# Designs tried in a protein design run: peptides against a protein of PDB entry 1ZZD. Part 52

Target 1, 109 residues: chain A of PDB entry 1ZZD
Amino acid sequence: FQVVNPYLLRDLVDLGIWDEGMKQYLITQNGSIQGLPNVPQELKDLYKTVWEISQKTIINMAADRSVYIDQSHSLNLFLRAPTMGKLTSMHFYGWKKGLKTGMYYLRTQ

## One batch from the design tools (peptide; made by RFdiffusion4, then SolubleMPNN)

Design b2_p11_6_s1 (from b2_p11_6, 5 letters changed)
Fold by OpenDDE base, seed 2:
Structure b2_p11_6_s1 (fold): chain B 109 residues (1-109), chain A 11 residues (1-11)
Amino acid sequence: as target 1 above (109 residues)
Amino acid sequence: DLVELLEKYKD
């Protein structure tokens, strides 16, 4: 089942655009608001789903966390349409960032 | 693991 982000719901209500149609839209779009024309870009940036955020950013965040964790932590990446080129790039980027553990899990949509 | 994934998407 799908649960709407409560903060997203709040902001959509504050924008005055929350209704049944919006609810159905979010269901069909798997929670994404990227396609909504009447939502400010700042909110779109804030509420990106795991499929919409840059995996490079995820790697950076993982690298930041690894500094404070003794044991290696699993890195999970999400790609909507993975290619060998993307996988290779992410692998080497992770290596460059000095991650204790390389990419362990890859999820695809 | 990563190796398995790379093999899966290897072309």
Scores: peptide ipSAE 0.006, ipTM 0.242, DockQ to the pose 0.029
Fold by OpenDDE base, seed 4:
Structure b2_p11_6_s1 (fold): chain B 109 residues (1-109), chain A 11 residues (1-11)
Amino acid sequence: as target 1 above (109 residues)
Amino acid sequence: DLVELLEKYKD
């Protein structure tokens, strides 16, 4: 089952828009608030789900971390609607950035 | 892992 981000819950309560309807909306949207018209854009930017973040950025961060560590680490990638082209791009970009010894796990929604 | 998944979806 899904658990709402506690910080998101707090902010929605502070906005006075948290109710049973909002709860059900979040469940159906898998935690995404991007489609809510009554939520400030700054909160939408802050509370992007793992499915709404560029995985290129995640790969870059992992590559940057590898500069300071000598052990292989696992990298989790998340895609809402994966396509073969998107998966291929992610794989080769990771390779290009030097993450050759890391293990990549793909999670799909 | 990702490599295995890529192989699965190859044409």
Scores: peptide ipSAE 0.008, ipTM 0.240, DockQ to the pose 0.030
Fold by OpenDDE base, seed 5:
Structure b2_p11_6_s1 (fold): chain B 109 residues (1-109), chain A 11 residues (1-11)
Amino acid sequence: as target 1 above (109 residues)
Amino acid sequence: DLVELLEKYKD
């Protein structure tokens, strides 16, 4: 299935560029906004490919916007080369930020 | 949820 970051969607709404066309674009581009001319570079830097972005930043955003997170649209975390150390650190950091148990799923490349 | 809310903002 395709993973679309809900925080990205919220930012697109804040920019006033969210519509049906944008939705179809994101589906076609697997959630990438790098090709959009009407998106600030700051957001492009933040929302790079899911394998390039800092998962710590995503966790921070989830903690800040946890009101909009439910079990059906759980947070997704991505690691290209997971290690036991990285997994432990990630779980601990999520707990430290107050995320509920089982709120996120880990995906690997 | 957030996804459902965002769908209401579509033009």
Scores: peptide ipSAE 0.014, ipTM 0.282, DockQ to the pose 0.043
Fold by OpenDDE base, seed 1:
Structure b2_p11_6_s1 (fold): chain B 109 residues (1-109), chain A 11 residues (1-11)
Amino acid sequence: as target 1 above (109 residues)
Amino acid sequence: DLVELLEKYKD
């Protein structure tokens, strides 16, 4: 289920734009504030959802974590609009970064 | 299975 990021909630309250309408907006937008015109770009950059973060960055972080574990950990990737080419690229990029196992779980929006 | 995933989202 979807939950509201408590830090995002705080910042939206501080901006004075949090209300029931904003709550419903976030629900319909899957937590994204990218479409809000009166939100500073700094906050938009900070509060990217799993669908908005570069999956390449996610793979990089997973590879970094793998340095400290013997057995591979689960790697969850999220794609808003998956394509064959993108999936292939992600798989081989993970392989290149030395992940013991490929993509464990793929979630699509 | 990666192969299954690739086939599922194949363009």
Scores: peptide ipSAE 0.006, ipTM 0.250, DockQ to the pose 0.029

Design b2_p11_6_s2 (from b2_p11_6, 6 letters changed)
Fold by OpenDDE base, seed 4:
Parts: structure tokens; C-alpha cells; sequence
Structure b2_p11_6_s2 (fold): chain B 109 residues (1-109), chain A 11 residues (1-11)
């Protein structure tokens, strides 16, 4: 079940490009606007889907949080096309950054 | 690619 980001919807309406065609496009693209030529780059950067964000950045942010929080944290990781290589790389990078405890949840598209 | 991005951190 897909739900359009309400803020994205607002901005697309403000741009005057929201219509039924745009709606269907978003559905087929799982919410991604990266391929739209009539959308400013700043909005593309702002509205990256969880599948389009660098998971390295997510791990870095989690490691930064662990400096100030002593309890174990749950980390959500999102991969569009997970492979064993990707999972292994994420594990080692997380370990190197100090994420030695806690659980992470893997979500796949 | 995530593998390319993170592979150098394997020890």
C-alpha cells in the first residue's frame, strides 16, 4: 500500500504539475521523483525515498547518535536490491563505526 | 552501489 508524501504532494501542486498523470507516474516509480525533468533539483534532494538514500549516511548518523546514548538502538536499513555483498559491506562498515550492539531491521523494496 | 561505497571498510 503506497501513500504519497503529503508535503511532496503540496509542493507538486504548488508547482502546478500535479495531475492524474503525475499521480500514476509516482505510483509506478514507488514515490520517486528523481526522473522528473520539470522538478527542481532541490526538491529531488529533499524528497528522496528511503530507497534512494545512501545507507552509509544512515549508518553514520546512527553511529553519531550512539556517542550520546548508552542504550541499544534499533536501526532501520533500506535496500532497493539487496545482495549478500551489500549486506556484508553494511555489516562491516557498521562494525567499524562502532555499532557493535543493538539490532537493525532490514527493509527491502 | 552500496558494495562499492562500503567495501573498503572491510577488515
Amino acid sequence: as target 1 above (109 residues)
Amino acid sequence: DLVEELEKYKD
Scores: peptide ipSAE 0.016, ipTM 0.354, DockQ to the pose 0.065
Fold by OpenDDE base, seed 5:
Formats: structure tokens, C-alpha cells, sequence
Structure b2_p11_6_s2 (fold): chain B 109 residues (1-109), chain A 11 residues (1-11)
């Protein structure tokens, strides 16, 4: 699953770093710009893929949503290499933040 | 493809 951000290309063009090499790099990296040395950190933070966003941030967003909505939304967590410790931490952190369901969908890359 | 979709917005 990938989310397309139409502003990414614009910003890369504005930086003057868009070329065929950049295009091929992004293809091989599944759209990630995190490994590019010629991209400002501000843009890297702005254009994180779902696999690059902090799972803690995702949990926080889910907790925030729970204030505004009922039990309709599900929590999706994306882990490249899940460990028992990380899963346990996320579970209890979500519980501590007051997630109503106490359950989430785990996605692995 | 993500890059292909993004190129639709290229000036």
C-alpha cells in the first residue's frame, strides 16, 4: 500500500534535483526519499511513507480520532521488522492512551 | 507506480 502525494514531485523539481536518476532511485526505494542526501530533512519529515512514520505517532493519531468518532475506525500499524518488545510497547502505549478497542491490525512489509 | 502517478503533476 502506497499513498501518492502530488506535492512531492513539485518540491523535488523546485529543488532542482529531479532527473532520470532520481526517478529510478524512487522507483527502487518504493517512493522513499529518506535515504537521499540532497533532500532537506524538512522534506523528508514531510513526505514519509506509511512505513516510515513513527508507530507511536500513528497510535497518538488513533487516540485523537477516538475522541471525535465512535468505534468505526480501525488502527493499522506498519512494521518492517516487528519484535515482541516493540509489539508489547505499542500495545500498552495504545492502552495507556485510552484506545477503546485495544486491538489493531498489524501490517508487515 | 507511485513515481508514475507523481509525474502527472510535473510542470
Amino acid sequence: as target 1 above (109 residues)
Amino acid sequence: DLVEELEKYKD
Scores: peptide ipSAE 0.018, ipTM 0.383, DockQ to the pose 0.030
Fold by OpenDDE base, seed 2:
Structure b2_p11_6_s2 (fold): chain B 109 residues (1-109), chain A 11 residues (1-11)
Amino acid sequence: as target 1 above (109 residues)
Amino acid sequence: DLVEELEKYKD
């Protein structure tokens, strides 16, 4: 799943590239704009889908949040094509970062 | 879908 970001549509309209073709493109790409040649890289970085975000970054963010939360908070990870090696690496990385809990929710595409 | 939901915010 993905939370809809209404600002994405706004920025595409502001860029003047919103049309029927763009609409169909986004449908086929499940909301991803990474393949668009006329979109600034900063916007591509901003509007990454959950499948495009580095899971290491997610773990880092979770570790940062853990500093300010007394209770154990959930860690949600999303992998497009998970492998045992990748899962193991994420497990140990999370442990090294001192997360209060392990992986609470894993979703795959 | 995602695109359809985004269009609700189109000005």
Scores: peptide ipSAE 0.018, ipTM 0.404, DockQ to the pose 0.030
Fold by OpenDDE base, seed 1:
Structure b2_p11_6_s2 (fold): chain B 109 residues (1-109), chain A 11 residues (1-11)
Amino acid sequence: as target 1 above (109 residues)
Amino acid sequence: DLVEELEKYKD
């Protein structure tokens, strides 16, 4: 299920644009505010959803964390429109970065 | 083996 980001909620309230309509909009957009013309770009950059951020960045972060964690920890990847080619690239990129495990959990939108 | 399967699609 989806949970509204409390910080996003705060900022939308501060902008004076939070209402029931906005709530429904976020639900239909899976939490994305990228399509809102009256929201500053700075906030759009800040509140990218897991579907909007670069998975390469996620892999980089995981690789960095793996230096200090047990290999029992898993990596979660999120793809809006996965292709086999993209999955392959992501997998081998993770491998190249020295992840302790080649296994990851894939979530699709 | 996931790695083996993905290797088939590696360019």
Scores: peptide ipSAE 0.005, ipTM 0.281, DockQ to the pose 0.030

Design b2_p11_6_s3 (from b2_p11_6, 6 letters changed)
Fold by OpenDDE base, seed 4:
Structure b2_p11_6_s3 (fold): chain B 109 residues (1-109), chain A 11 residues (1-11)
Amino acid sequence: as target 1 above (109 residues)
Amino acid sequence: SLVEELEKYKD
């Protein structure tokens, strides 16, 4: 059972583009609206899924929080199509940013 | 740094 973000639903309704076709599209796209040409870019930016957010940003946020605690928060990373190169880069980036632990959970779609 | 040195070998 896939649930649509209620705020996204509202905005799509307000745009007048919500219909059964749109619903089915979102289901097949796992909630992503990035490919829709009739959606303003600002909404695309607002409603990026966890798979569409830069993981560097997430790492930065985690590193920032880790400065104020004894050990790093648990870090959840979501990658759509990870490669060894990407994983290596993420690991070293986190290390460079001063994460106190290597405790991160890697999730793939 | 060591990290920077190792980053040279990233894909």
Scores: peptide ipSAE 0.000, ipTM 0.246, DockQ to the pose 0.036
Fold by OpenDDE base, seed 2:
Structure b2_p11_6_s3 (fold): chain B 109 residues (1-109), chain A 11 residues (1-11)
Amino acid sequence: as target 1 above (109 residues)
Amino acid sequence: SLVEELEKYKD
């Protein structure tokens, strides 16, 4: 699915760069602004799509959440181009971080 | 598209 952050549109309007061309760009790029040269890196970091977020970061966030959750929580990972190497690495990294649950759901683009 | 729909809520 295409995930569009409504706040992204607001910020693009505030930057004064929202127009028909930008709209079409976002549609074709599935909401990604990573390729836009006139967007500050700060905003690019803020508005990373699920496919652009480091899986290690996701695992770290899940581990952080697990500190406050008694029961096991599901871990959902999104990979654009998964490889066996990446999957193996994520598995061991998750174990190292002490996640209560393993990978519950993996989605690919 | 979602982008087009969300655009309706922008000034």
Scores: peptide ipSAE 0.019, ipTM 0.384, DockQ to the pose 0.027
Fold by OpenDDE base, seed 1:
Structure b2_p11_6_s3 (fold): chain B 109 residues (1-109), chain A 11 residues (1-11)
Amino acid sequence: as target 1 above (109 residues)
Amino acid sequence: SLVEELEKYKD
């Protein structure tokens, strides 16, 4: 289930490029605007999807949260094109950062 | 754990 980011919608409207075609484009691109040539890079950086943000950053944030509780919060990771090597690296990175539990949920496109 | 299961695949 995919929902359009309301802030992204606002900014696309402000840019004057929001229409039915753009809506369909976002649906087919899983919410990504990275491929739009006329969108400022600033907005592309701001609206990275769960598939585009660094998974290492997600793990770092999870590790940071775990400092405040005895049991780590659930860790949800999203991978566009997972490989065994990538999964292994992510798990070991999490372990290295002191996550007390393994990956709770893995979602792929 | 998952990490332990994957350790055998670590390079």
Scores: peptide ipSAE 0.000, ipTM 0.245, DockQ to the pose 0.032
Fold by OpenDDE base, seed 5:
Structure b2_p11_6_s3 (fold): chain B 109 residues (1-109), chain A 11 residues (1-11)
Amino acid sequence: as target 1 above (109 residues)
Amino acid sequence: SLVEELEKYKD
């Protein structure tokens, strides 16, 4: 089932935009607020879902973790609609960043 | 649910 970020709900209430319509919108959008015109960009950046975070950022974080741990974790990537070009770029970028393993899990919506 | 709990704070 869908789990909603409690801090997001609080902030939406504080903005005064929380109502039944907003609730239904979030349900249909899998928790995403990126498409809401009445939400500040700052909050959109803060509450990105796993599908909305830059994949490049995820790769960078994985590379950073590999410096501190003996066994690097497998990279998990989330893409809505992957293309061959996107996958190739991500793979090459990960390799260039020095990931210990080329193994990654690609998950799609 | 969590959503229901927070709805009481709306204006």
Scores: peptide ipSAE 0.017, ipTM 0.336, DockQ to the pose 0.024

Design b2_p11_6_s4 (from b2_p11_6, 6 letters changed)
Fold by OpenDDE base, seed 1:
Structure b2_p11_6_s4 (fold): chain B 109 residues (1-109), chain A 11 residues (1-11)
Amino acid sequence: as target 1 above (109 residues)
Amino acid sequence: DIVEELEKYKD
């Protein structure tokens, strides 16, 4: 299920644009504010959803964390429009970065 | 082996 980011909620309230319509908009947009013209770009950059951030960055972060964690920890990847080629690239990139485990969980919209 | 399976699609 989806949970509204409390910080996003705060900032939208501060902007004076939070209402029931905005709530419904976020639900239909899976939490994305990228399409809102009256929201500063700074906030759009800050509140990118898991579907909007680079999965390469996620893999990099996982690789960094793996230095200090057990291989029992898993990596979660999120793809809006996955292709086999993209999955292959991501997997081998993770492998190249020396992730302790080749296992990951894929989530799609 | 996931790596082996994915390698089939690697360019």
Scores: peptide ipSAE 0.006, ipTM 0.311, DockQ to the pose 0.030
Fold by OpenDDE base, seed 2:
Structure b2_p11_6_s4 (fold): chain B 109 residues (1-109), chain A 11 residues (1-11)
Amino acid sequence: as target 1 above (109 residues)
Amino acid sequence: DIVEELEKYKD
């Protein structure tokens, strides 16, 4: 399977920081560049993995999609270190946003 | 139901 996002690879090459060490780093970090000090913040924001994206943002996007979909669509949430408090917060936020369905799929790392 | 389960923790 694909280890590195091809667009991320391109941008890292353009930055001149791509090498074997960087490759190994990304493998150990499951594709995350958040910990790299020499990467612009805009790229870090662009290439967030599913574990790094704000779940509130995901819920907002799902709510936006719900406006245009007649059938209930699934809401997929990803949490690196879920807690009951976090889960309940997301649930009630989703409810407040008027999602047609609740949490369909929860994945943890 | 997951909704009912989560609501037990609502405050």
Scores: peptide ipSAE 0.000, ipTM 0.292, DockQ to the pose 0.030
Fold by OpenDDE base, seed 5:
Structure b2_p11_6_s4 (fold): chain B 109 residues (1-109), chain A 11 residues (1-11)
Amino acid sequence: as target 1 above (109 residues)
Amino acid sequence: DIVEELEKYKD
């Protein structure tokens, strides 16, 4: 399922770069604007897709949330090109950050 | 497609 931020659409219109070509570009790029040369870096940093955010940051945020709950929520991790080494590293990093219980859902692009 | 759906509400 493709997720497109409606606020991203607004900002692209405000930049004056929204057209049929841009629409088709976003469809083929699964909502990513990282490759657009005429978009400010500030907006690129703001509108990262789930595949463009560091999964380490996601794990850190989950660890922070665990302070408020007695059991960790299920955590979704998104990897574009997973390897056994990377999966092992992520598992141990999550453990080091103090994630209590829960299931890790690994999704690949 | 969600992009096409959102475009329907563009001013």
Scores: peptide ipSAE 0.013, ipTM 0.354, DockQ to the pose 0.026
Fold by OpenDDE base, seed 4:
Structure b2_p11_6_s4 (fold): chain B 109 residues (1-109), chain A 11 residues (1-11)
Amino acid sequence: as target 1 above (109 residues)
Amino acid sequence: DIVEELEKYKD
């Protein structure tokens, strides 16, 4: 079940480009607006889906948090079309950044 | 691609 980001919906309406066609496009693209030519780049950057953001950045942020938090925290990672290579790379990078304890949850599209 | 992004950090 897909739900359109309400803030994205608002901005698309404000741009005057929201219609049934746009709605169907978003459904088929799992919420991604990256391929839309009539959307400003700033909005594309703002509304990246969890599948489009760099998981390296997510790991970095988690590592930064661990400097100030002593308890183990769960980390959510999102991968589009995950492969063994991707998972291995993420594991090693997380380890290198000091994420040696705690659990992470992998979500797949 | 995350493999390309993170592979250099493998020890």
Scores: peptide ipSAE 0.016, ipTM 0.360, DockQ to the pose 0.067

Design b2_p11_7_s1 (from b2_p11_7, 5 letters changed)
Fold by OpenDDE base, seed 3:
Structure b2_p11_7_s1 (fold): chain B 109 residues (1-109), chain A 11 residues (1-11)
Amino acid sequence: as target 1 above (109 residues)
Amino acid sequence: EVEKKLEEELL
């Protein structure tokens, strides 16, 4: 069940570009606004979907906070088109960054 | 460098 992000909705309304067409666009694009020419890049960066976020960044963030927890925290990674090379690099990079658990769960589109 | 290549493959 897909729900439009209420904050995104607010910002699109503030831009004056919210309408039924925009709503349908978001539904067809699974919430992505990256392809919209009339949306500022700042908002595109803010409202990236899980498939549009660098998983390397996610790993970095996990590594940064890992020093403050006793047990390994759950790390979910998202890839549109996983390859063996990408998976291997993720495991290696997670290990290099000091993660006790390099990947808890992988989701694919 | 193997590590660099691996990082390049990382999405």
Scores: peptide ipSAE 0.030, ipTM 0.459, DockQ to the pose 0.764
Fold by OpenDDE base, seed 2:
Structure b2_p11_7_s1 (fold): chain B 109 residues (1-109), chain A 11 residues (1-11)
Amino acid sequence: as target 1 above (109 residues)
Amino acid sequence: EVEKKLEEELL
């Protein structure tokens, strides 16, 4: 089931654009606000869904925090449209960054 | 070198 991000809800209310239409829009867009014209870009950047975040950034953040973890932490990657090229690139980049995780979880939309 | 080229394709 889908739950609206409570912080997103707050910000949409503060913008004065929350209504039933907005609710239905979010449902149809799987929580994405990227297409909304009345939302500041800074909020769009803040409320990216997992499918809208650069996975390179995710790998970088994982590498940063892995320094403090003895055992490999679970790394989840999300690709809307995975290709062999993208997967290979992710593998090599993860290796380059020195991630302890030899196996990560890949999820697709 | 191969790794750098592949990195350019990473999202």
Scores: peptide ipSAE 0.028, ipTM 0.476, DockQ to the pose 0.759
Fold by OpenDDE base, seed 1:
Parts: C-alpha cells; structure tokens; sequence
Structure b2_p11_7_s1 (fold): chain B 109 residues (1-109), chain A 11 residues (1-11)
C-alpha cells in the first residue's frame, strides 16, 4: 500500500503547487514526481520511487556492506518491467560482486 | 559485458 511521504508533501507545499489536483496526480502516478514540469530536478532526484532508483547502485551498495556480514543480508530489488535479460544481468552482476545472495526478493510493479 | 548489459537495462 501507499504511504504519504511527509517530506515530499512539505516540499510541494513550499513550492506552492500542492492542491487536490496534485494529490490525485501522485495517486495515479504511484508517488512519482518525475513527470512534473514545475518541480526542480534536485527534488526529482531526491524523491525517486523504488522503480526509479538504479538497481545497479543498490547492488553495489550491498556488495560494499557485505564484507561486514558473515552470512548474507536480505537484498530486495525492484523492477518496473522485468525481462529475462535484466534478471540474468542482475544475477550475474551480483555474483561477480561476491554477493552470497544476489537477490533475496524481486518486486515488480 | 554483464556490467554493460546491466547498465543498459537498469540505468
């Protein structure tokens, strides 16, 4: 389920663009503000949804912290439109990075 | 090759 991000709400109010229409827009866009023309890129970068974050970066961060974990940690990955190519790439990239568990759970939109 | 493929697919 969707949860209101209070920081996003604050920033949209500060921009003077928060109203009922904006609320409905966010609901229909599942929280994404990437398509809003009057929102600074800085805020778009800050408020990326899980579907808009580079999963390569997520894997890299997991690999970096894995050296401090004896077994493995849960790594959840998010793909808007999964393909066999993407899945294969993610598995082998995680393996190459030395992850014991390359993917604990995959979530799709 | 895997890294490039991942970049193309995920970035």
Amino acid sequence: as target 1 above (109 residues)
Amino acid sequence: EVEKKLEEELL
Scores: peptide ipSAE 0.027, ipTM 0.552, DockQ to the pose 0.470
Fold by OpenDDE base, seed 4:
Structure b2_p11_7_s1 (fold): chain B 109 residues (1-109), chain A 11 residues (1-11)
Amino acid sequence: as target 1 above (109 residues)
Amino acid sequence: EVEKKLEEELL
């Protein structure tokens, strides 16, 4: 099911661009605002969906916080179309970054 | 090398 991000809703209202058309657009785009020409890039960067975020960045953030966690934290990665090559690369990159577990869960679109 | 592959595939 789809749920509108309340913060995104607020910002779109503040921009004065929220209407029924915008609502339907978000539904059809699964919450993505990347294609909207009337939204500042700063907001586009802020409201990336999980499928629009570089998983390398996710791994980097996990590595940054791992120094404060004794046991390996649950790291969930999201790939639209995973391949063995991608998975291998992610595992090795995570390992290189010092993660105890490079991937706990994998989600696909 | 691994980083490069990751960037090519994921970025």
Scores: peptide ipSAE 0.027, ipTM 0.471, DockQ to the pose 0.437

Design b2_p11_7_s2 (from b2_p11_7, 6 letters changed)
Fold by OpenDDE base, seed 2:
Structure b2_p11_7_s2 (fold): chain B 109 residues (1-109), chain A 11 residues (1-11)
Amino acid sequence: as target 1 above (109 residues)
Amino acid sequence: SLEEELEKEAL
Protein backbone atom coordinates (compact mmCIF):
# COMPACT_ATOMS: atom_id res chain seq x y z
CA PHE B 1 0.00 0.00 0.00
CA GLN B 2 0.97 3.63 -0.42
CA VAL B 3 1.31 6.14 2.41
CA VAL B 4 1.80 9.86 2.00
CA ASN B 5 4.74 11.31 3.88
CA PRO B 6 3.21 13.16 6.84
CA TYR B 7 5.71 16.00 6.57
CA LEU B 8 4.96 16.39 2.88
CA LEU B 9 1.27 16.42 3.68
CA ARG B 10 1.84 19.19 6.20
CA ASP B 11 3.77 21.31 3.75
CA LEU B 12 1.21 20.85 1.00
CA VAL B 13 -1.52 21.87 3.41
CA ASP B 14 0.50 24.92 4.39
CA LEU B 15 0.76 25.82 0.72
CA GLY B 16 -3.00 25.58 0.46
CA ILE B 17 -2.87 23.13 -2.41
CA TRP B 18 -3.89 19.96 -0.60
CA ASP B 19 -7.19 18.52 -1.77
CA GLU B 20 -8.63 15.30 -3.10
CA GLY B 21 -7.21 16.03 -6.52
CA MET B 22 -3.74 16.43 -5.08
CA LYS B 23 -4.11 13.24 -3.09
CA GLN B 24 -5.11 11.33 -6.19
CA TYR B 25 -2.24 12.90 -8.11
CA LEU B 26 0.27 11.71 -5.54
CA ILE B 27 -1.16 8.22 -5.66
CA THR B 28 -0.84 8.05 -9.42
CA GLN B 29 2.67 9.49 -9.24
CA ASN B 30 3.84 7.12 -6.51
CA GLY B 31 4.43 9.97 -4.09
CA SER B 32 6.37 12.20 -6.46
CA ILE B 33 5.79 15.95 -6.42
CA GLN B 34 8.39 16.71 -9.07
CA GLY B 35 5.78 17.39 -11.71
CA LEU B 36 3.69 19.79 -9.67
CA PRO B 37 3.84 23.34 -11.00
CA ASN B 38 2.64 25.00 -7.80
CA VAL B 39 5.27 23.50 -5.51
CA PRO B 40 8.47 25.43 -4.79
CA GLN B 41 11.65 23.82 -6.05
CA GLU B 42 13.07 23.68 -2.54
CA LEU B 43 10.26 21.38 -1.49
CA LYS B 44 10.75 19.24 -4.58
CA ASP B 45 14.39 18.86 -3.64
CA LEU B 46 13.49 18.00 -0.07
CA TYR B 47 10.89 15.37 -0.89
CA LYS B 48 12.58 13.35 -3.58
CA THR B 49 11.40 9.76 -3.61
CA VAL B 50 13.77 6.80 -3.71
CA TRP B 51 13.27 6.72 -7.47
CA GLU B 52 14.39 10.30 -7.92
CA ILE B 53 17.67 10.35 -6.02
CA SER B 54 20.99 9.13 -7.33
CA GLN B 55 21.69 5.59 -6.25
CA LYS B 56 25.34 6.58 -6.23
CA THR B 57 24.50 8.81 -3.28
CA ILE B 58 22.86 5.89 -1.53
CA ILE B 59 25.98 3.81 -2.07
CA ASN B 60 28.13 6.61 -0.69
CA MET B 61 25.98 6.87 2.40
CA ALA B 62 26.12 3.13 2.93
CA ALA B 63 29.88 3.15 2.60
CA ASP B 64 30.13 5.93 5.16
CA ARG B 65 28.06 3.94 7.63
CA SER B 66 30.20 0.87 7.08
CA VAL B 67 33.16 2.62 8.67
CA TYR B 68 31.60 2.13 12.09
CA ILE B 69 29.90 -1.23 11.58
CA ASP B 70 31.77 -4.50 11.67
CA GLN B 71 29.09 -6.45 9.87
CA SER B 72 27.91 -5.38 6.46
CA HIS B 73 24.48 -3.84 6.49
CA SER B 74 21.83 -4.44 3.88
CA LEU B 75 21.77 -2.09 0.94
CA ASN B 76 18.60 -1.49 -1.02
CA LEU B 77 18.83 0.05 -4.45
CA PHE B 78 15.96 1.41 -6.50
CA LEU B 79 16.00 1.63 -10.28
CA ARG B 80 13.23 2.62 -12.65
CA ALA B 81 14.75 0.95 -15.68
CA PRO B 82 17.72 -1.19 -14.77
CA THR B 83 20.21 -2.22 -17.42
CA MET B 84 23.09 -4.61 -17.19
CA GLY B 85 25.47 -1.73 -17.63
CA LYS B 86 23.98 0.25 -14.81
CA LEU B 87 23.84 -2.74 -12.50
CA THR B 88 27.45 -3.58 -13.24
CA SER B 89 28.47 0.01 -12.66
CA MET B 90 26.69 0.10 -9.33
CA HIS B 91 28.30 -3.15 -8.30
CA PHE B 92 31.78 -1.94 -9.14
CA TYR B 93 31.21 1.37 -7.46
CA GLY B 94 29.97 -0.31 -4.32
CA TRP B 95 32.98 -2.56 -4.32
CA LYS B 96 35.30 0.38 -4.84
CA LYS B 97 33.71 2.19 -1.92
CA GLY B 98 34.39 -0.76 0.35
CA LEU B 99 31.00 -2.40 0.69
CA LYS B 100 31.51 -6.01 1.68
CA THR B 101 28.07 -7.32 0.86
CA GLY B 102 27.11 -4.91 -1.86
CA MET B 103 23.56 -4.87 -3.09
CA TYR B 104 21.16 -6.94 -1.04
CA TYR B 105 17.87 -5.93 -2.62
CA LEU B 106 17.16 -4.52 -6.02
CA ARG B 107 13.79 -2.88 -6.43
CA THR B 108 12.41 -1.75 -9.75
CA GLN B 109 9.61 0.59 -10.66
CA SER A 1 39.36 0.90 -16.23
CA LEU A 2 36.11 -0.87 -16.91
CA GLU A 3 34.58 0.30 -13.67
CA GLU A 4 35.51 3.90 -14.39
CA GLU A 5 33.88 3.79 -17.80
CA LEU A 6 30.78 2.22 -16.37
CA GLU A 7 30.63 4.81 -13.62
CA LYS A 8 30.78 7.60 -16.16
CA GLU A 9 27.87 6.19 -18.11
CA ALA A 10 25.57 4.80 -15.47
CA LEU A 11 26.24 6.68 -12.24
Scores: peptide ipSAE 0.021, ipTM 0.452, DockQ to the pose 0.621
Fold by OpenDDE base, seed 1:
Structure b2_p11_7_s2 (fold): chain B 109 residues (1-109), chain A 11 residues (1-11)
Amino acid sequence: as target 1 above (109 residues)
Amino acid sequence: SLEEELEKEAL
């Protein structure tokens, strides 16, 4: 399911660009604001969707969290255009970072 | 290196 980020909603309202058209735009764009020309770049950097952020960063964060738990957290990765090279690299990188389990779930767009 | 490969693959 898709839920609008409440903080993003607030910031778009503060910019004065929130309306029904913007709502529909976000729905069609799966929450992405990267294509909006009237949004400051700092907000675009802040509100990247799961499809727009580096999965390397996600792996790093998962590895950091694993220090505090006995059982590995579930790890979900998201790739718009996965390749065998990307998948292989992610698996090796996860292993290198000391993750106790492999990829839990992979989503593709 | 793995780091270079990850960067190349744009992870």
Scores: peptide ipSAE 0.020, ipTM 0.441, DockQ to the pose 0.483; fails the geometry check
Fold by OpenDDE base, seed 5:
Structure b2_p11_7_s2 (fold): chain B 109 residues (1-109), chain A 11 residues (1-11)
Amino acid sequence: as target 1 above (109 residues)
Amino acid sequence: SLEEELEKEAL
């Protein structure tokens, strides 16, 4: 089931905008606050869901982590609308960045 | 380049 990020909840309460309506909004939006006009952009940048961050950034972070581990970690990528072009680009980019193991899991929305 | 292709595909 869906759980609200406790840090996000605290920040929304501190902003004075948390109520039942906000709760229902987050449920329908799968936790996204990007569409809220009364939330500062700084918080929107901080609380991006897995569907809202660049998967290129995820690959870069995985490549950085792989320097310190013996075995390649399982990489999870998230795409709203995957295409053959996107998948191919992601695969080759990961290879170029030195990932020992390709994409393990692809999640779609 | 691969980077350009990633941007083109809006990753």
Scores: peptide ipSAE 0.020, ipTM 0.449, DockQ to the pose 0.479
Fold by OpenDDE base, seed 3:
Structure b2_p11_7_s2 (fold): chain B 109 residues (1-109), chain A 11 residues (1-11)
Amino acid sequence: as target 1 above (109 residues)
Amino acid sequence: SLEEELEKEAL
């Protein structure tokens, strides 16, 4: 089931924009606040959903972690509208960045 | 796996 991020809830309350309408908005938007005009960009950047984060950034972060870990960590990537070209690019980019196992899981919406 | 699918596409 869907749960509102408690930290996001706190910040929205602090902004004074939390209400029943906001709650319903978040439900319909699957937790995304990117479309809210009254939310600071900083918070939008902070609370990107898995579908809104650059997967290239995720790959970079995974590569950075791999420097310190012997065993490769599993990597999950999320794309709303994947294409074969994009998937291929992501796979080989991960390889180029030194990931031991590359992309293991792909999630789509 | 996705890797396998990518390999198939490359063939």
Scores: peptide ipSAE 0.008, ipTM 0.351, DockQ to the pose 0.060

